# Ledger of designs, part 82: peptides against a protein of PDB entry 3JWR

Target 1, 323 residues: chain A of PDB entry 3JWR
Amino acid sequence: TRELQSLAAAVVPSAQTLKITDFSFSDFELSDLETALCTIRMFTDLNLVQNFQMKHEVLCRWILSVKKNYRKNVAYHNWRHAFNTAQCMFAALKAGKIQNKLTDLEILALLIAALSHDLDHRGVNNSYIQRSEHPLAQLYCHSIMEHHHFDQCLMILNSPGNQILSGLSIEEYKTTLKIIKQAILATDLALYIKRRGEFFELIRKNQFNLEDPHQKELFLAMLMTACDLSAITKPWPIQQRIAELVATEFFDQGDRERKELNIEPTDLMNREKKNKIPSMQVGFIDAICLQLYEALTHVSEDCFPLLDGCRKNRQKWQALAEQ
Target 2, 298 residues: chain A of PDB entry 3JWR as posed
Amino acid sequence: TRELQSLAAAVVPSAQTLKITDFSFSDFELSDLETALCTIRMFTDLNLVQNFQMKHEVLCRWILSVKKNYRKNVAYHNWRHAFNTAQCMFAALKAGKIQNKLTDLEILALLIAALSHDLDHRGVNNSYIQRSEHPLAQLYCHSIMEHHHFDQCLMILNSPGNQILSGLSIEEYKTTLKIIKQAILATDLALYIKRRGEFFELIRKNQFNLEDPHQKELFLAMLMTACDLSAITKPWPIQQRIAELVATEFWEQGDQVGFIDFVCTQLYEALTHVSEDCFPLLDGCRKNRQKWQALAEQ

## One batch from the design tools (peptide; aimed at target 1 L189 G283)

Design b2_p26_6_s4 (made by RFdiffusion4, then SolubleMPNN; from b2_p26_6, 10 letters changed)
Fold by OpenDDE base, seed 4:
Structure b2_p26_6_s4 (fold): chain B 323 residues (1-323), chain A 26 residues (1-26)
Amino acid sequence: as target 1 above (323 residues)
Amino acid sequence: MEKLRQEGLEFALSFLTEEDRKEVLA
């Protein structure tokens, strides 16, 4: 395709030029081509291209295929969300120095998972999918959309000309897919809520050890969630803009809940209750976000900008809630 | 503060399937 030709021929700027190592990164000013170039740089600078012998054209095609399999009519859970999740992962690995704590296969899996974790997202949550009796709800009882996202990820990875994992041994391939699946499933908030207590307790007791395979798996799950939720850590102007996208998507779901399911939506999905957004954001930060970024910062102090950003945005939302 | 945290948790739980919500709360 013309798009592939353009991407494959383009000079890939440095990570410094692209600012993709910054936790404060914003994609708002970037074209789709530039987001793809950023993604190539992430793979390159994490040594994934070299270590796993990825062909440049295949990587380009894969990136474009992933991007194509996000819906354009979804306000938030689109390619830009996946891209920002991957960028946060990249920043956490590089600037946050988590790269040194992980294997190359784990890094490969996490980056693929971050880019793929919401493939073909429909702009509605698992509760809606279940309640609407969507065909996907018949296939999966738990983590419905996350299973679908992984299925889409696997489909793309196995598609002709998109096989970025072809340089891996059979064992490496199996390991990578296992980690990708676990990482994508970890983005189900249900699994986060279920597992986070174990992670926080290990941190609190100073018993956290990445050499333990179970704790490693747990950490990868927590890291994925931290990147998935990283919008809450961004500088306030960026946070506000992303919050508007999230609100738009939630209101769209709420409208559908009312129209299609004849139910009153929850407050954050109710277009008539926009005034509750600030207080609900404070509540969400306190209930879901703060402890995660505190724990992550304990594992790697260089991840502090995520925690600091989250705290600052909490203050901003609190100030708005008091008006 | 605790009220807001509780509301935030309830909102997060609303994303889940009914079965997952029950499991998390058990």
Scores: peptide ipSAE 0.577, ipTM 0.943, DockQ to the pose 0.840
OpenDDE base, seeds 1, 2, 3, 5: peptide ipSAE 0.561, 0.563, 0.566, 0.565; ipTM 0.940, 0.940, 0.941, 0.941

Design b2_p26_7 (made by RFdiffusion4)
Pose (drawn by RFdiffusion4):
Structure b2_p26_7 (pose): chain A 298 residues (1-255, 281-323), chain P 26 residues (1-26)
Amino acid sequence: as target 2 above (298 residues)
Amino acid sequence: SETLEERLLAEEDPEKLGELMAEAMS
């Protein structure tokens, strides 16, 4: 609770100061308090704070709540992952210039979603919890973990003093939640695969267009995946280290080049055709693919 | 029956390895 006191009274530095406008950004050196501050700057500079009558007191409690609902003992899928995703999401809307392409309801939803897309992640994949007959598998059908991440995000938004959405008309609130659900579910890698082919063609055929309501919400799912694993587009020293965590968490459950080819370059290429200013992601991606290939040959 | 780890370690086809990594990341 003191953590709220100290946070709800500190000055939120500028985005320039925080270097959160950068696709090459890193959190390694930030404190916990600093990361929450960046998040407040994110909401603020996306005009989400003013356009939705958010009280500084409430947004702070909510952000802190999400922070404490990521597991500390979990290697990669902890708070810093949700943070590094939201920052990538933020950098995409600003420097990648996408904010000018979508509504305020959509921006708010994407940010809330990116922050909570892995809540309570217990360091294990959907494949494992299904094969081990975890009760969560009995409860949810498909996209088990992602359904849970959402069940959590919603539980927190309905918590007292956390209704950062309390300012919305009922119609607004109703459809925002609809988009948040879609966003969090889209971080299921299975859906990314079972859907990307459709999107990669609209791009390939120079037919893709945002105005189309459906073509848009598909892209919104592709954007979520793009930020969810933006870590692969980081400078080598960073990608080197964050790959170390994904490494441990996987080996704990068990107790790169093929993946980038299969999952990533394909996607970031498409994102740049949609927005050229998003190319740094594609550049950093194939740049790391270069280094991993060299290492694979020892 | 084999673990996903064993399947990954035994896989030599880069394309299939990428698909298995996708399963690991699911």

Design b2_p26_7_s1 (made by RFdiffusion4, then SolubleMPNN; from b2_p26_7, 15 letters changed)
Fold by OpenDDE base, seed 4:
Structure b2_p26_7_s1 (fold): chain B 323 residues (1-323), chain A 26 residues (1-26)
Amino acid sequence: as target 1 above (323 residues)
Amino acid sequence: ERSLLELLAAETDPAERGRLLAIAYE
């Protein structure tokens, strides 16, 4: 395609120029082409292109395929969300120095998972899918959308001209897919809530050990969630804008819940309760985010900017909630 | 749980395969 030709021929700027190592990164000013260039740089600077002998054209096609399989009519869970998740992963790996703690296969899997974790998202949560009796709800009992996202990821990875994993051995391929699946499934907040206690307890007791395969898996899951939720850590103007996108999508779901399911939406999904957004954000930060970024910072102190950003945004939301 | 792609790969009934494809590509 013309888009592929343009991307494949383009000069890829440095990570420094693109600022993709910054935890404060914003994609708002970037074109779709520039987001694809950033993504190429992430693969390159993580040594994934070299170590796994990726063909440049294949990588470009894969990136464009992933981007294409996000819906443009979804306010938040679109390509930009996936891209920002991947950028946070990249920043955590580089600036947060987590790269030094992981294998190349784990890094490869995490980056692919971050970019792919919400593929074909429809702007509604698992609860809506279940209650609407969507066909996907017949395939999976739990984490319905996350299973679908992984299926889409696998489909793209195996599509002609998109096989960025063709340089892997069979065993490396299997390992990578396993980690990708686990990472994508980990983005279900229900699973996060279920598993986070074990992670926090290991940190609290100073018993956390990445050499343990189970703890490694647990850490990768927590890291994925930390990147998926990283909007809450961004500088306040960015945080506000992203919160508006999230609210838009949630309100659209709530409107559909009223119309299609004849139910009153929760406050989070209720357009009429938009004045509760600040207090709900404080609650979300306290219940979900703070402990995660605290724990992540204990694993790697260089991830502190995520925690600091989260704390700062809590104060901002609290101030708005008090008005 | 088996993935949709795994289900598709295993499905030999054209009607069921069609249903699964419809789910995958809505």
Scores: peptide ipSAE 0.015, ipTM 0.523, DockQ to the pose 0.018
OpenDDE base, seeds 1, 2, 3, 5: peptide ipSAE 0.015, 0.009, 0.027, 0.020; ipTM 0.514, 0.517, 0.637, 0.499; seeds 3, 5 fail the geometry check

Design b2_p26_7_s2 (made by RFdiffusion4, then SolubleMPNN; from b2_p26_7, 14 letters changed)
Fold by OpenDDE base, seed 4:
Structure b2_p26_7_s2 (fold): chain B 323 residues (1-323), chain A 26 residues (1-26)
Amino acid sequence: as target 1 above (323 residues)
Amino acid sequence: ERSLFELLAAETDPAERGRLLAEAYR
C-alpha cells in the first residue's frame, strides 16, 4: 500500500526529537504517520529490531496492521490510546530505567502487548458485552474483551508479512506469547484489583524480588496497568482532554444502555451526571491509581513523574469538585 | 447513586472492593 511505502521509506527521527522518552508526552499534534514512526523508534531504541532480527518492512506492516485493527469511531479506546500506552511503557523502560530489570523477551512482549492490548475495542466495557449477550460473551466468561484483544493480537502476529517474531526461536516465541497474553489480560481492572494487594504487600514488607518468576509476572501486570492508566498522570491540559475522550465513550455506552438494554446507566456512564466527573476522577485516583504509582516508584524512583502527575491531577480534580 | 470509583474509595475491605468491581464488570 501507499501508506506502507511511505512509512517504510520515511526517516525515523530520534527518540529525543520525538520526545517519546518523556512521561509528559502528548500525541495530540501527531499525524498517524508520526505515531507509526514513534512506534518504530520504540522498537529500535529498545534494541528489539536488532536483537530479534526484525525486517523493517515487516515491522512497518505490523504497526500499520495493529493501527488498522483499532476502530476509528471509538472515542477513547482507539489506536491513540494503544500508542500512548506503548509510549508510557517506553518511557518507563528508558527514563524510568525499568529496562535494566527485564529481559529482552519481556521488553518485546510488553511493547507488543501495550500496542495490542485493546485491539478491536468496541467502546463498551465487559459488563455491557455480557449484558447485551454479545457473541464474545459466549466465548469468554471473564475478561471478555481482553481475551478478544489477545486473539486479535495473535491473528496479526501470524498474518503474512506481519510476522515480527519470525526471528525468535520456538522457545523464545512461546515465552513471548505467554507474556503478551498475561500482559493483555492484566489490563482488566478486575484482575488488577484482585492482584494488586499481593504486589503492595511485597513492597511494604521489602520482600519484592524480580528474580522470583511469580513476582516478575506480578510486576509486569502492574506495569501494564500503570501504562494503561497513564493518562491520569499527564500534565493537566492533556489530562483534561483525555478525560473528555473517556467521558465521551462512557456516555455513548450509557446512552446505548438506556436505548438497547433499558437500563439506567451508572454515574460513570451517565451523560446527565457529567457534573460528577471531577469527583469521580478523585475517587478513581484514590481507589485505583495512587497506590500503584507509589509502588512503581518504589521499584524505580525514576518513575516518580507518574506519581507526581497523578497527585497533581488529583488536586486539580478535587478543586473542580469543590466548585 | 455513587459512582463505582467513589464506592471503591469508600470501601476499606478488599474483598468487598473486589465484589463491587465484579458487579460492575458483569
Scores: peptide ipSAE 0.052, ipTM 0.710, DockQ to the pose 0.198
OpenDDE base, seeds 1, 2, 3, 5: peptide ipSAE 0.053, 0.032, 0.083, 0.081; ipTM 0.660, 0.468, 0.667, 0.673; seeds 1, 3, 5 fail the geometry check

Design b2_p26_7_s3 (made by RFdiffusion4, then SolubleMPNN; from b2_p26_7, 12 letters changed)
Fold by OpenDDE base, seed 3:
Structure b2_p26_7_s3 (fold): chain B 323 residues (1-323), chain A 26 residues (1-26)
Amino acid sequence: as target 1 above (323 residues)
Amino acid sequence: EKSLFELIEAETDPEKLGKLLAEAYR
């Protein structure tokens, strides 16, 4: 395609030029082509292209395929969300110095997972999928959409001309897919809640050890969540804009719940409760976000900007909630 | 009535909290 030709022939700017190492990064001003260029840079600067012998054209095609398999009519869970998740992962790995704590296969898996974790997202949550008796709900009991996202990821990875993992050994490939699956599944916040206590306890007791395979897996899950939720850490203007996208998508679901399921939506998904967004954001930060970024910062102090951003946005949302 | 996030914040049972989050997030 012309798009592929343009991408493959383009000079990829440096990570510094693209600012993709910044935790404060925003994609709002970027074209789709520029987001793809950023993604190439992430793979390159993490040494993934070299270490796993990726062909440039194949990587370009894969990126475009991943982007294409996000829906354009979904307000938040689209390519830009996946791209921002991956950018946060990249920043955490580089600026946050987490790269030095992980294997190349883990890094490869995390980056692929970050980009792929919401593939073919339909703008509705697992609860809606279950309640609507969607065919996907018959395939999986838990984490329905996350299983679907992984299936989509696997489909793309195995598609002709998209096989960015073709340079891996069979064992490396199996390991990578396992980690990708685990990472994508970890983006189910229900699983995050179930597992985070163990992570926080290990941190609190100073018993956290990444050399332990179980703790490594736990950390990767927590890191995925931290990147997935990283919008909450962004500078206030960025946070506010992203929160509006999230609200839009949630309200769209709420409208569908009323229309299609004949149910009253929760406050989070009720457009008539828009005035509660600030207080709900405070609650979300307190219940979900703060402890995670605190723990992550404990693992790597260079991740502090995520925690600091989260704290600052809590203050901003609290101030709005008091009006 | 408490917002979903307020319910999440107040919930201490991991299973219940997980269900609430599954209803909220996607």
Scores: peptide ipSAE 0.135, ipTM 0.722, DockQ to the pose 0.264
OpenDDE base, seeds 1, 2, 4, 5: peptide ipSAE 0.111, 0.116, 0.114, 0.105; ipTM 0.716, 0.728, 0.713, 0.708; seeds 2, 5 fail the geometry check

Design b2_p26_7_s4 (made by RFdiffusion4, then SolubleMPNN; from b2_p26_7, 13 letters changed)
Fold by OpenDDE base, seed 2:
Structure b2_p26_7_s4 (fold): chain B 323 residues (1-323), chain A 26 residues (1-26)
Amino acid sequence: as target 1 above (323 residues)
Amino acid sequence: EKSLLERLEAETDPAERGRLLAEAYR
């Protein structure tokens, strides 16, 4: 395609020029082509292209395929969300110095997972899929959409001309897919809530050890969640804009719940209760976000900007809630 | 501000966690 030719022939700017190592990064001003260029730079600077002998054209095609398999009619869970998740992962690995704690296969898996974790998202949560008796709800009992996202990820990875993992051994390939699956499934907040207590307790007791395979898996899950939720850490103007996208998607679901399921939506998905957004954001930060970024900062102090951003945004939302 | 240890010991109330999950992310 013309798009592939343009991407493959383009000069890829440095990470410094693209500012993709910054925790304060914003994609608002970037074209789709520029987001793809950023993604190429992430793979290159993490040494993934070199270490796993990726062909440039294959990587370009894969990136475009991933982007194409996000829906454009979904307000938040689209390519830009996946891209921002991956950018936060890149920043955490580089600026946050987490790269030094992980294997190349783990880094490869995390980056692929971040880009792929919401593939073909429909703009509705697992509860809606279940309550609507969607065919996907018949395939999976829990983490319905996350299983679907992984299935989509696997489909793309196995598609002709998109096989970025062709340079891996059979064992490396199996390991990578396992980690990708675990990472994508970890983005279900239900699983995060279930598992985070173990992570926090290990940190509290100073027993956290990345050499333990179970603890490594747990850490990768927590890191995925931290990147997935990283919008809450962004400078206030960016945070506020993203919060509007989230609200739009939630309200769209609420409207569908009324129309299709004949139920009253919850407050977060109720368009009529938009004035509660500031207080709900404070609650979300306190209940879900702060402890995670504190724990992550304990593992790597260079991740402090995420925690600091989260704290600052809590203050901003609290001030709005008090008006 | 509460220390890391204080926050880790003061886990979010299960009812509040459940509410947030049910309303938005599950």
Scores: peptide ipSAE 0.098, ipTM 0.579, DockQ to the pose 0.169
OpenDDE base, seeds 1, 3, 4, 5: peptide ipSAE 0.074, 0.090, 0.038, 0.050; ipTM 0.706, 0.718, 0.608, 0.653; seeds 1, 4 fail the geometry check

Design b2_p26_8 (made by RFdiffusion4)
Pose (drawn by RFdiffusion4):
Structure b2_p26_8 (pose): chain A 298 residues (1-255, 281-323), chain P 26 residues (1-26)
Amino acid sequence: as target 2 above (298 residues)
Amino acid sequence: SLQEYLYEEAEKFNPDNVDAVKFWNF
């Protein structure tokens, strides 16, 4: 509660000061309070704060709530993951220049989604919770964890003093939630796979076009995956360290080159055809693929 | 299931690639 007092009264530094405009950004050295501040700057500089009548008091409580609903004991899938995703999402809209390509309702949804796309993640994959017959698997059909992440995001938005959406017309609120649901579900790697082929062709055939309502919402799913694993596009020292966490969390459940080829370069290449200013992601990606390949050969 | 489909696609890409997908599959 004091954490709210100190936060809701501190000055939010500029985006330039926070270097959150950068695809090469890192959080290793930021405090907890600083990361919440960057998030406020994100909402502010995306005009989400002014265009949706958000009170500084409410947004702060909500951001803090999401922070406390990520598990600390979880190796990689903790708050800093949700943060590093939202920052990548933020950097994509700004420096990658996509904000000029989509509505205010969509930007707000993507940011809220990117922040809560893994809420309460217990450090285990959909495959495991299904095979271990976790009650969550009994409750949800497909995309089990991602359904849960959303159930949580919504629970928090309906919490008192957390209705950062309270300023929306009922119609706005209604469709924002629809997009948020779509965004969080799209971070299921299975859906990314089952759907990317369709998108990779519209790109390949120089046919892809945003105006098309459907082609757009597909891209929105592809954008979510693009930020969810943006960690692979980081400078080598960072990718080296964050790969260490994904490493431990996986080995805890068990108790790189093939993946980048299978999952990543294919995607970031498509994102750049859609937006050239998004190339740093593709550059950083193959750059790390280069280092991991060299290590694989010892 | 979606998970089985994912692993089948990973295996078609490279039979030794399933564990790599599981490594990041969260």

Design b2_p26_8_s1 (made by RFdiffusion4, then SolubleMPNN; from b2_p26_8, 19 letters changed)
Fold by OpenDDE base, seed 4:
Structure b2_p26_8_s1 (fold): chain B 323 residues (1-323), chain A 26 residues (1-26)
Amino acid sequence: as target 1 above (323 residues)
Amino acid sequence: SEDDEALAAAAAYDPSLVPDLLFWYF
């Protein structure tokens, strides 16, 4: 395609030029081509291209295939969300110095997972999928969309001309896919809530050890969630804009819930309760986000900007909630 | 409890989590 030719021929700017190492990064000003260039730079600077002998054209095709398999008519859970998740992962690995704690296969898996974790998202949550009796709800009982996202990820990875993992041994390939699946499933907040207590306890007791395979898996899950939720850590103007996209998507779901399912939506998805967004954001930050970024900062102090951003946005949302 | 607050927060984003979260407590 012309898009592939343009991407493959383009000079890829440095990570410094692209600012993709910054936790404060915003994609708002970037074209789709530039987001793809950023993605190439992430793979390159994490040594994934070199270590796994990726062909440039294949990587370009894969990136474009991933991007293509996000829906453009979805307000939030689109390519830009996946891209921002991957960028946060990149920043956590580089600026947050998490790279030094992980294997190349884990890094490879996390980056692929971050980019792929919401593939073919339809702008509705698992509850809607279940209640609407969607065909996907017949395939999976729990984490319906996350399983679908992984299936889409696997489909793309195995598609002709998209096989960025062709340089891996069979064992490396199996390991990578296992980690990708675990990482994508980890973005289900239900699984996060289930597992976070173990993570926080290990941190609190100073018993956290990344050399333990179980704790490593747990950490990768927490890191994925931290990147997936990273919009909450962004500078306030960016946070506000992303919150509007989320609200738009949630309200669209709520409207469909009323119309198609004859149910009253939750406050978060109720267009008529837009005034509750600030207080709900405070609650979300307190219940879900703060402890995660605190724990991540204990693993690597260089991840503090995520925690700091989250705290600052809490104050901003609280101030709005008090009006 | 912290878990109840987390449940409430998660349920706001995905009400389908409530049954799953309750299953983890029993």
Scores: peptide ipSAE 0.029, ipTM 0.738, DockQ to the pose 0.136
OpenDDE base, seeds 1, 2, 3, 5: peptide ipSAE 0.023, 0.028, 0.024, 0.025; ipTM 0.659, 0.734, 0.662, 0.685; seed 3 fails the geometry check

Design b2_p26_8_s2 (made by RFdiffusion4, then SolubleMPNN; from b2_p26_8, 17 letters changed)
Fold by OpenDDE base, seed 4:
Structure b2_p26_8_s2 (fold): chain B 323 residues (1-323), chain A 26 residues (1-26)
Amino acid sequence: as target 1 above (323 residues)
Amino acid sequence: SEDEEAFAAAAAFDPSLVPDLEFWYF
């Protein structure tokens, strides 16, 4: 395609030029082409292209295929969300120095998972999918969308001309897919809540050990969630704009819940209760986000900007909630 | 509990988490 030719022929700027190592990164000013160039740079600077012998055209095609399989009519859970999740992963690996704690296969899997974790998202949560009796709800009992996201990821990875994993051995391929699946499923917030206590307790007791395979898996899950939720850590102007996108999508779901399911939406999905957003954001930060970024910062102190950003945004949301 | 508060906060984003909370904690 013309898009592929343009991407494959383009000069890929440095990570420094693109600022993709910054935890404060914003994609708002970037074109779709620039987001794809950033993604190429992430793969290159993590040595994934070299170590796994990725063909440049195949990587370009894969990136464009992933991007194409996000819906443009979804306000938040679109390519830009996936791209920002991957950028946070890249920043955590580089600036947060987590790269030194992981294998190349784990890094490969995490980056693919971050980019793929919301593939074909419909702008509605698992509850809506279940309650609407969507065909996907017949395939999976729990984590319906996350299973679908992984299926879409696998489909793309196996599609002709998109096989970025073709340089892997059979065992490396299996390992990578296992980690990708676990990482995508870990973005189900229910699984995060279920598992986080074990992670926090290991940190609290100073018993956390990345050489333990179970603890490694647990850490990868927590890291995925930390990147998925990373909008809450961004500088306040960026945080506000992302919160508006989230609110738009949630309100669209709430409107559909009223119209299609004849139910009253929750406060977060109710456009009539938009004035509660600040207090809900404080509650979300306190209940979900703070402990995660505290624990992540304990594993790697260089991840502190995520925690600091989260704390600063809590103060901003609290100030708005008091008005 | 911290988990109940977390599920309550998360349930604002995904109401499907409420049944899961009941299953795990009750």
Scores: peptide ipSAE 0.036, ipTM 0.741, DockQ to the pose 0.138
OpenDDE base, seeds 1, 2, 3, 5: peptide ipSAE 0.036, 0.033, 0.040, 0.030; ipTM 0.749, 0.733, 0.696, 0.750; seeds 2, 3, 5 fail the geometry check

Design b2_p26_8_s3 (made by RFdiffusion4, then SolubleMPNN; from b2_p26_8, 18 letters changed)
Fold by OpenDDE base, seed 5:
Structure b2_p26_8_s3 (fold): chain B 323 residues (1-323), chain A 26 residues (1-26)
Amino acid sequence: as target 1 above (323 residues)
Amino acid sequence: SDIDEALAAAAAFDPSWVPELEFWYF
């Protein structure tokens, strides 16, 4: 396609030029082409292209395929969200110094997972899928959408001309897919809530050890969540704009819940309760976000900008809640 | 806040809240 030709022929700017190592990164001003260029740079600078012998055209096609499989009619859970998740992963790996703590296969898997973790997202949560009796709810009991996202990821990875993992051995391929699956499933916030206590306890007791396979898996899950939620850490103007996108999507779901399911939506998804957004954001930060970024900062102090950003945004939301 | 506060928060979590917290997709 013309798009593929344009991407494949383009000079990929440096990570410095693209500012993709910055935790404060924003994609708002970027074209779709520029987001794809950023993605290529992430793969290159993480040594994934070289180490796994990726063909440039195949990588370009894969990126475009992933982008294409996000819906354009979804306000938040679209390509830009996945891209920003991946950018935060890249920043955490590079600027946050996590790269040296992980294997190349883990890094490969995490980057693929970050880009893929919300593939074909429909702008509704698992609860809606269950209550609407969607066919996907018959296939999976828990983490319904995350299983679907992984299935979409796997489909793309195995599609002709998109096989970025073709340079891996059979064992490396299996390992990578396992990690990708675990990482995508870990983005189910319910699973995060279930598992975070174990992670925090390991940190508190100074028993955290990435050489332990179970603890490694746990850490990768926490890191995925940290990147997935990273909008909460962004500079206030960026955070506020992203929160509006999230609210738009939630309100769209709430409108559908009323219309299609005859259910009164919860306050978070109720358009008429938009005045509660600031207080709900404070609650979300306190219950979910702060502890995660604190723990991540204990693993690597260079991740502090995420925690600092989260704290600053809490103050901003609290000030709005008091108005 | 610190890791001890995080641990306390995690320990105080009621699993019955998971369905409600699922709405906090971000």
Scores: peptide ipSAE 0.029, ipTM 0.731, DockQ to the pose 0.193
OpenDDE base, seeds 1, 2, 3, 4: peptide ipSAE 0.027, 0.028, 0.028, 0.028; ipTM 0.730, 0.737, 0.724, 0.726

